Peptides against a protein of PDB entry 1MQS. Designs and how they scored, part 197

Target 1, 223 residues: chain A of PDB entry 1MQS
Amino acid sequence: ILKMLFLNKDLNNNDNITTITDDIFNQQEIIWKVLILDIKSTATISSVLRVNDLLKAGITVHSLIKQDRSPLPDVPAIYFVSPTKENIDIIVNDLKSDKYSEFYINFTSSLPRNLLEDLAQQVSITGKSDKIKQVYDQYLDFIVTEPELFSLEISNAYLTLNDPKTTEEEITGLCANIADGLFNTVLTINSIPIIRAAKGGPAEIIAEKLGTKLRDFVINTNS

## One batch from the design tools (peptide; made by RFdiffusion4, then SolubleMPNN)

Design b2_p29_2_s4 (from b2_p29_2, 10 letters changed)
Fold by OpenDDE base, seed 4:
Structure b2_p29_2_s4 (fold): chain B 223 residues (1-223), chain A 29 residues (1-29)
Amino acid sequence: as target 1 above (223 residues)
Amino acid sequence: SLLDKARIPYNGEDLKKIAQGLLTPKTYP
């Protein structure tokens, strides 16, 4: 997250957030930026960073992507939003309108190929590709509450999984979403976990899905 | 790091290439 706020520059990750922000604040001239969020990413940012951290990172203002935002044509923007068609369309519209000077796009999770291609096509059509400085997909489908405790913040997940009226398809879908979130978490933490889950329930399904994703990832990254 | 390996960084030029079919995006599961 901090790396993103500093335009994906290399940071010394051995320090805590405060130390990193203080060091950067003291050593470098602050580049003021706008931070564009969605509801989900707002929760993520809020769980990890304080307002003062944002300020020290050079975030002059932050807004929701769906909110009406004043143009700041001389200010670079960091987008940290979910990889959705809607958000892509909004970003492209902001690009078309020259809302900001530069666009640093960070998706909260992996960007599907089809959406990447859509983004690419739309940006290409605008003729303003030069303003797109970065497109990153992050892996932050989780809320960090404590060092070893986090939440995916999936609405009513427990209730849905335990409601006898919930269909198997719904359970399977939800389990897949949870597994995706956990997968992203693992990648973010940069450590392959030993997966443990209760047997005979949704947790086992999730564990299996996660295990498969991790194995597939390892295979694909080593090839 | 796992994150570094999985991250997809592109710039505007890359997007142009993608749009033109000159660059195949590398995606991860």
Scores: peptide ipSAE 0.414, ipTM 0.805, DockQ to the pose 0.699
Fold by OpenDDE base, seed 1:
Structure b2_p29_2_s4 (fold): chain B 223 residues (1-223), chain A 29 residues (1-29)
Amino acid sequence: as target 1 above (223 residues)
Amino acid sequence: SLLDKARIPYNGEDLKKIAQGLLTPKTYP
């Protein structure tokens, strides 16, 4: 999420959110941005970040995608929304109207091919494709309460999983480590969870690995 | 791999190429 708020630049994720935001705030000129959310992503952001974190990340204002928003043609926009036809149409309309200077689009989960092609076609027709700087899948289509949020403290997990140069073997290894951490957490809580994961990304791999570990454990414990 | 498809970011130029049929999207089905 922080990487997204900093326009998907490489961040040193070895530090906590506060340290990262403070370092960036002190070392670099803050680029002020608008953050556009939907109902689902608002819940996601609220579960992970505080208002002060958004300000430190250079978010001057945040709005819902379906709300009437004032044009800010000189300000870059970050979209963090669900991959739906409706949201794509709204983004394209915002592009057509020159509502913002630049568009950084982040979908909360995997964008299906048909919707990507639709987005591509509509953007191409506008003649303003240069204003679309990035399209990413964040795979954060979940809602977690703050008290239930925890970290496995695996260094640079987000960067590794999203770096196109990372090999499949490295990703598989990292996913296994994450699954192991989650498995240990489940054992500590002493309750078998219902596993939910976004499809089409590392989360699904992790979920499958975790599920297998739990099944094996239950079978071995009940024998 | 499934993961390779999920990790590739696109920019405006990529979208233009996709619209023109010059780039096959590497996205999840």
Scores: peptide ipSAE 0.434, ipTM 0.804, DockQ to the pose 0.304; fails the geometry check
Fold by OpenDDE base, seed 5:
Structure b2_p29_2_s4 (fold): chain B 223 residues (1-223), chain A 29 residues (1-29)
Amino acid sequence: as target 1 above (223 residues)
Amino acid sequence: SLLDKARIPYNGEDLKKIAQGLLTPKTYP
C-alpha cells in the first residue's frame, strides 16, 4: 500500500510505517497527489494506515470514485479501486475530461484480461494514453483486523453459506470468490501457507480451490 | 517476490500496444 502511495517506487524496508514515511519524506520532495478510492479500498486503507500516514505520503485529498470530484488538472491522481467495468469506465471518463495531470491506476485485486483489454481500448480511443503512467493490480482483497486475523469482507457470506435456500451454484460462486480473495492475500503476504480448513463444509471446498490456485501459480511462475 | 511476479505493470504506451494487438497481456488465474 505504501509503495502505491509513492507511485510504486521502491521503499526502504522498515518494520514501522511511520519510520518508512519519515525516511522518504526526508530523502525526497513530497509530491502532492489525489487518492481515489471505492468502499472496499477505503476499508483496506483505513485498516493499515492512519490519516497522518496519508498526509505524509503526499495525499492531500482523497475521495470516492463514484462521487463527483472537482477537476485538478495539475495534480496527479492515484486510483486504488476494485477491478470492475464500472470503475474502468469512470477512470476513462476522468481521463477524457482531463480531470488530473497523471493517472496511477491500482486495482485492489487481479485485473481480468477482458477488463484490461477494455481499459486499453478505451484509453487508446481517447488519444491520451500518455497520461496513464501506471496500471497495477495490487492483490489487496482483504481487510486487516488483527495481526493474525483478516477478513475478505464478503457481504453476508455466513448467511449465504448456511441458508438452506441457497443454491449450489450460489455456494460455488461464493466459494470461488473467497478462494480468490485468499489467493490475493497470500500473494500480498508473499509466502505460501499451509492451508488448514474444517472438513465437511464450505471451508474444505475453499481450501481445495485455493490449493489448486496456489499450485498452478507456483508452477507458472517457476516456469 | 510473489507479488512482483503476479502484478501487471503497464503504462499508457503498453495499453496502446495492447489495444493494437501488439502486446499480449500477461494475466494470472
Scores: peptide ipSAE 0.431, ipTM 0.814, DockQ to the pose 0.696
Fold by OpenDDE base, seed 3:
Structure b2_p29_2_s4 (fold): chain B 223 residues (1-223), chain A 29 residues (1-29)
Amino acid sequence: as target 1 above (223 residues)
Amino acid sequence: SLLDKARIPYNGEDLKKIAQGLLTPKTYP
């Protein structure tokens, strides 16, 4: 997250957030920029960063992507939003309207190929691709609550899994979403965990799905 | 890092190439 706020420049990861922001604030000219969030990413940012951290990172204004925002054509923008068709369309519309000077796009999780191609096509049509400086997926589908504890913030997960009226397909779908979130968390913390799950329930399904994703990833990256 | 290997590092020029079919995106299922 902090790296994103500094336009994905290399930062020394061994220091705490306060030390990093203080050092950068004192050593470098601050680039003032706008931060565009959605509801999910707002929760993520608030769990990791303090208000003062945002200021020291050069965030002059932050807003929700769905809110009406005033044009700031001379100010670069950082988008940190979910990889959805809706958000892509809004970003492209902002690009078309020259709402900001530069666009640094960071998706909170993996961007599917179809959405990437859609983004690419729309940006290409605008003729303003030069304003798109970066497109990243950050794999931040979690909220940090306590050390060694985090939440994926999946709405009504407990209720859905325990409702006898829930279909097998719905359970399978939810388990897939949970596995995706856990996978993204693993990538973010840069550590492959030992997976433990209770047998005979949704946790086992999630564990199997996560295991498959991790195996596939390791094979593809070591290749 | 695992994150760096999985992240999409595209710029506007890359997006143009993707739109034109000149660049195949590296995405994970």
Scores: peptide ipSAE 0.413, ipTM 0.809, DockQ to the pose 0.695

Design b2_p29_3_s1 (from b2_p29_3, 16 letters changed)
Fold by OpenDDE base, seed 4:
Structure b2_p29_3_s1 (fold): chain B 223 residues (1-223), chain A 29 residues (1-29)
Amino acid sequence: as target 1 above (223 residues)
Amino acid sequence: SEIEESLKIQKALNERNEKKFAEFKELTK
């Protein structure tokens, strides 16, 4: 999400992500931009970012895609919306109207091929394809409803992880199993989660393993 | 950190998105 808000600028590879985040927020040149959301993405953004974070990212105005919005032809816009025909049509209409200077389009989940083609066709007709600076899938389909609690139903996981007699190998093995379960859940939901874990315990191990699995999967599927 | 992990995953997704955007550009021509 933060990368999206910074127009997907290349983050320096050598910096710890914490450093990157700090550096991004400390970077002197904030590009002011408009953030266009829908109901779903609004919930997602609200769950992850504070108002101050949006300001630090240079978001001057945020609006719903279905709302009547004033033209800001000199301001770039970030769209973060659901991959629907309706939203595509609205984006194209905004493009036709020169509502913004540049269009950074981000979908909350994967835009299917048919809709990609539809978007491209409509944009082509406008002759304003140069204003489209990105069309990305963010895979952040957060159902920001009340936190859903689910269980992997792994027998005696809590006892095993908290038993002082449990060996490091056993803990590692169990953590791997838990990570596998979570990985499968993520794939089923078809959404990339923000992974949060307490530091210094099994939860951190699980989080790391899950993260690695997710990254490897994405890399392997793109290759 | 939560942000760090999210960014790592996003980096992996960038390559896919770059390809997608390239395809989009070709389709607009």
Scores: peptide ipSAE 0.509, ipTM 0.865, DockQ to the pose 0.399; fails the geometry check
Fold by OpenDDE base, seed 1:
Structure b2_p29_3_s1 (fold): chain B 223 residues (1-223), chain A 29 residues (1-29)
Amino acid sequence: as target 1 above (223 residues)
Amino acid sequence: SEIEESLKIQKALNERNEKKFAEFKELTK
């Protein structure tokens, strides 16, 4: 998250958020930026960062992507939003209207090929592709509730997994979704976890799926 | 080690994003 807010500047990730922001604030001039969010990313950001953290990162204003926003043509914008057609269309419209000076686009999860092509095509038509400085996937699909406690905020997950009437297929499907969220969390925090799970239940299924995803990712990246 | 593995994952993620942006730039030409 901090790397995104500092426009991919190299940061010392071993320090806490406050120390990092203080050091940057004291050592160099902060680039002021606008942060554009949606409902999902707002929840994520608010769980990890406080208003003061955003200010120290140079975020002068943060707004929802669907809200009416005033033009700031001399200010760079960071988009951190869900990879949807609607959000892409809004970003392109903002580009067409010269709403900001530069566009750093970050998606909360992986942007699929079809939407990447759509975004690129629309941007190409505007003739303003030079203003797009970033198109990244951030994989921030989790909520931090406590310093070392993470939640995926999947509705009724506990009830579904513990209901004796729930089918094995439903359990497997839900576990897959949970594993995907945890996988994204691991990538985001850049820490390989020691996976611990109770045996004989959904937790074990999730652990196995997560382990497989992590191993596959490493293998595929090295190939 | 777990640390080495984590670093590899981070590197892979960065490379993936760089590749994605490169692809985007090519598609906008």
Scores: peptide ipSAE 0.494, ipTM 0.872, DockQ to the pose 0.639
Fold by OpenDDE base, seed 5:
Structure b2_p29_3_s1 (fold): chain B 223 residues (1-223), chain A 29 residues (1-29)
Amino acid sequence: as target 1 above (223 residues)
Amino acid sequence: SEIEESLKIQKALNERNEKKFAEFKELTK
């Protein structure tokens, strides 16, 4: 998250958030930016950062993407939003209207190829592609509820997994979604966990799926 | 080591994002 707020600058991942923000703030001139969020990303940001942290990162204002926002044509904008067609259309409209000077687009999860192509096509039509400075996946589809404790914010996951009427197909699908979320979380925090799960239940299924994803990722990275 | 693996993951993530942006730019031409 901090990396995103500082326009993808290198940060020392061994330091705490406060130390990082203080060091960067003291070492260089602050670049003021606008932060555009949606409901999901707002929850994520609120779980990790304090208001003072945002200020130290150079965030002058933050707003919801669906809200009416005043144009700030001389100010760069950071978008941190869900990868949806609706959000893409809004970003393109903001680009068309020259709402900001530069656009740093970050998605809370992986942007599918079809949406990437749609975004690119629409941006191409505007003739303002030079204003797009970033299109990244941040893989932050989690909410920190307590220190070292987080939620993937999957609605009724516990109920679904424990409902005797839930089909095996539904359980498999949900476990896949949970594994994807955990995988993204691991990548975000830059720490490979030791995976442990209770045997004989959905947790084991999730652990297996996550383990496979991590192993495949490491193998592909080494290749 | 776990540290080495973590660093490798971070590097891979950065490269993936760089690639995505490069692809985006190509598609906008």
Scores: peptide ipSAE 0.504, ipTM 0.874, DockQ to the pose 0.649
Fold by OpenDDE base, seed 2:
Structure b2_p29_3_s1 (fold): chain B 223 residues (1-223), chain A 29 residues (1-29)
Amino acid sequence: as target 1 above (223 residues)
Amino acid sequence: SEIEESLKIQKALNERNEKKFAEFKELTK
């Protein structure tokens, strides 16, 4: 998310949000940009960032994608919205209208191939593809309560994992789901943790599964 | 090492994003 707000600049993700934003703010000229959200992404951003964080990240104004927005032709825009046909059409319309100087598009989940092709086709027709500077996917299958604290909100996960009546199959299945959620979280924050878990329990299973997923991701990406 | 693995994964994430955008650009031609 922070990388998104800084227009895909390389950041030291080992630091907390405040440290990162302060360092950037103090070391270089801040680039002011507009942040365009939908209802889903608004909830996500609000859970992770405070108003001051947005300001430090150079967000001068943020609005909902469906709201009437004034043209800012000299200001770059960051879109962080759901991967829907409706949102694509709005983005393209904004592009046609020269509403912003540059368009950094981020989807709250993976944009399917058909919608990617649709977006590309519409953009190509406008003749303004050069203004599109980014089209990235995010993986937001978590709830963030603090900058470095998040929950997968899996119903009764703790209770299930600690219930002696829970079967091994149920534990394995739940651990897999948790690992999937954590994997998506890692992708979203673009920060790879050192995985630590207590041995001899579900936490170890989760850690192993997560590690495998991350390793597999590296292999698949490089193939 | 764990650090090296972390760096490799980070690189892979970046490459995935770059690939996504590259595919988009090709489709706009």
Scores: peptide ipSAE 0.502, ipTM 0.870, DockQ to the pose 0.544

Design b2_p29_3_s2 (from b2_p29_3, 17 letters changed)
Fold by OpenDDE base, seed 3:
Structure b2_p29_3_s2 (fold): chain B 223 residues (1-223), chain A 29 residues (1-29)
Amino acid sequence: as target 1 above (223 residues)
Amino acid sequence: KKEEESKKIEKALNKKNEDTFNEFKKLTE
């Protein structure tokens, strides 16, 4: 998500969100952007980022894609929305109206071929394809938060993972089970969540395992 | 090892994203 907010620039993944945003904020001039969301992506963003994080990332304003939005022709826009015909049509309309200076389109999930072709065709007709700077549809942020662990009714697991007497083998086994559970949840809701985990702890192990499972799944489904 | 796996996943996803964008550009030409 942070990568998306920084127009998919390379970021140091070893740093936490706060460190990354602080470093960028302090070292470089922030490029102000507008963030366009839908209901689904709003939930995702809200679970991962705070309002202050958005500001530090240069998001001056965020709005729902279906809401009436004021033109900001000199401001680049980041779309993070579901890959639907409706959203594509809205994006194209925004493009036609020169609502923003640049368009960074990030779909929350895989963009079907037919929709990709539809988007491309409509954009081609506008003659403004140069304003489309990105069309991405594969995002996976590894965020495992404590609240998410609790939501899976694994409070005992949390306690076990934080108990200094727990063996490495026990931790590894528990993390694998948690990752499996999370993976199944992701598949059940048909939404790939952004997964983040604190470094140096069990959460990181879980995130890695889950990430591997998701990667394997994506590779197998796209083959 | 964990960091390496994460990096591999990230690289794979980045490649897929680039592929999507490249295909988009091709279709708009």
Scores: peptide ipSAE 0.455, ipTM 0.852, DockQ to the pose 0.435; fails the geometry check
Fold by OpenDDE base, seed 4:
Structure b2_p29_3_s2 (fold): chain B 223 residues (1-223), chain A 29 residues (1-29)
Amino acid sequence: as target 1 above (223 residues)
Amino acid sequence: KKEEESKKIEKALNKKNEDTFNEFKKLTE
């Protein structure tokens, strides 16, 4: 996610995430960009980032993809949305209207071949393929049946999880906090999400912890 | 071992993303 927010620039600096964000923030070279989300990706972002983290990453504004958004033709946009025909059509429409200067498209899960072809075809027709700087498909998705916006207010979660200097204990602790936050969110919205997590990373740890918490909750409520 | 696995996963994800974008570029050409 942080790589996405920094336009996939190789953050090669082995420095602590706090140091990286501070250095980037202190370095006059913050590229301000717009973050476009959907309901699912909002849940994901809220689980790992605070508003302050977004600001540190250069996100000036974040909006839902279905919301009316003002044109910012001089500002690059990061899309982090579900791989759906609807979202693809909206992205293409935004491209046609020159809503942003550059388009960094990140799907929350694997993009099916048919949708990739559809996106490519539509973009080709616009003649503005040069504005698309990225098309990636992520593998962390939280499917919530009742879409609501929420924030877990966990600071620097993503940075900590991706910092090579972070200890396993710190990662485990942070994952537990994220899982707790997600659990509380699930209870608040009264909807059990389908959790899709990439294998072998923090997302899997979070998913496992959340799954355990949910299972425990169900057992306790049915007793 | 976990760090190595994490690095492998990150590498795999990066490769997959690059592959997706490359395929997209091919299809727009």
Scores: peptide ipSAE 0.448, ipTM 0.852, DockQ to the pose 0.417; fails the geometry check
Fold by OpenDDE base, seed 5:
Structure b2_p29_3_s2 (fold): chain B 223 residues (1-223), chain A 29 residues (1-29)
Amino acid sequence: as target 1 above (223 residues)
Amino acid sequence: KKEEESKKIEKALNKKNEDTFNEFKKLTE
């Protein structure tokens, strides 16, 4: 997520989010950007980043993709939205209207081939493909409501889960470890999280395992 | 070892993203 906010520049991984943002803010000229979200990605960003972090990352304005937005033709835009036909159509319309100077598109999950082709076809028709500076499809199917929970080895897990060489067995094992970590964190902070997971992926596996652990714990403590 | 693995995975992820963007560019040419 931080890489996305800094237009996919390499960041030093060993520092806290605050330290990273402070270092970048002090060392480099800040490029001011617009961040465009949907409901799903808003929940994700809110769980991971503070408002101050967004400002330090150069996000001057953030808005929902379905909301009416004022044109900022001299400002680059970062889209972080679900890979849907509706969102693609809105992005293309924004491109047609020259709403922003540059378009950095980041889909919250894998972009299906048919939607990629649709996006490409529509952009090609506009003749403004040069304004599209990025089309990435990150894997973000697990939302944790507590920022402290995100600081868990989720970053490493994210990388492993997105490695094409990772086997199904390895994914299952990793999901179990993540669930264990989340469980321990929940017990430490004495707060039961609302578990939200996308269906059909590692997030669902994690959610199920975590749910089972929490249920077992409640049963054992009340006994 | 964990840092090296993390770097390898990061490279793989970056490659996947770059591949997606390259395919997009190819389709828009």
Scores: peptide ipSAE 0.493, ipTM 0.874, DockQ to the pose 0.368
Fold by OpenDDE base, seed 2:
Structure b2_p29_3_s2 (fold): chain B 223 residues (1-223), chain A 29 residues (1-29)
Amino acid sequence: as target 1 above (223 residues)
Amino acid sequence: KKEEESKKIEKALNKKNEDTFNEFKKLTE
């Protein structure tokens, strides 16, 4: 997420979010950006980052993708939204309207081939493909309320979960391990998070497994 | 060892993202 906010700059993932943002803030001129979110990604960002973190990352304003937004043609925009036809159409409309100077598109989960083709086709028609500076889709499509849960080496899961050669059994096994790690973290911080996940993907498997573990734990501790 | 593995994973994720963007660019050309 921080890499996304800093336009894919190399960041040390082992450092605290505050340390990373402070170091970047002090070393480089801040490029002010607009952050465009949807309901799902808002929950994700709110779970991990504070308002001060966004400011230090150069986010001047953040808004929902479905809201009416004023044009800022000299300001780059970061989109962090669900991979849906609706969001793609809105992004393309924003591009047509020259709403921002540059477009960094980050989908909260894997972008299906048909939607990638649709996005590319629509952008091609506009003649403004040069304004699209990024189209990434390697993010987790589930939300955990506590930021500490994201510090778990979930990074290992991204490679396996998004590899087309990965079997369903391997995905299930990895999701179970992630759920176990998240469960242990939840117990350590003594906070039960709200678990939300996109349907039909690995995130749902993780969420279900984690939810089951948490429920079982609550039942066993209350008996 | 864990740091090295983390870096390898990060590199792989970055590559996948770059592949997505490259495919997008190919489709827009």
Scores: peptide ipSAE 0.521, ipTM 0.888, DockQ to the pose 0.372; fails the geometry check

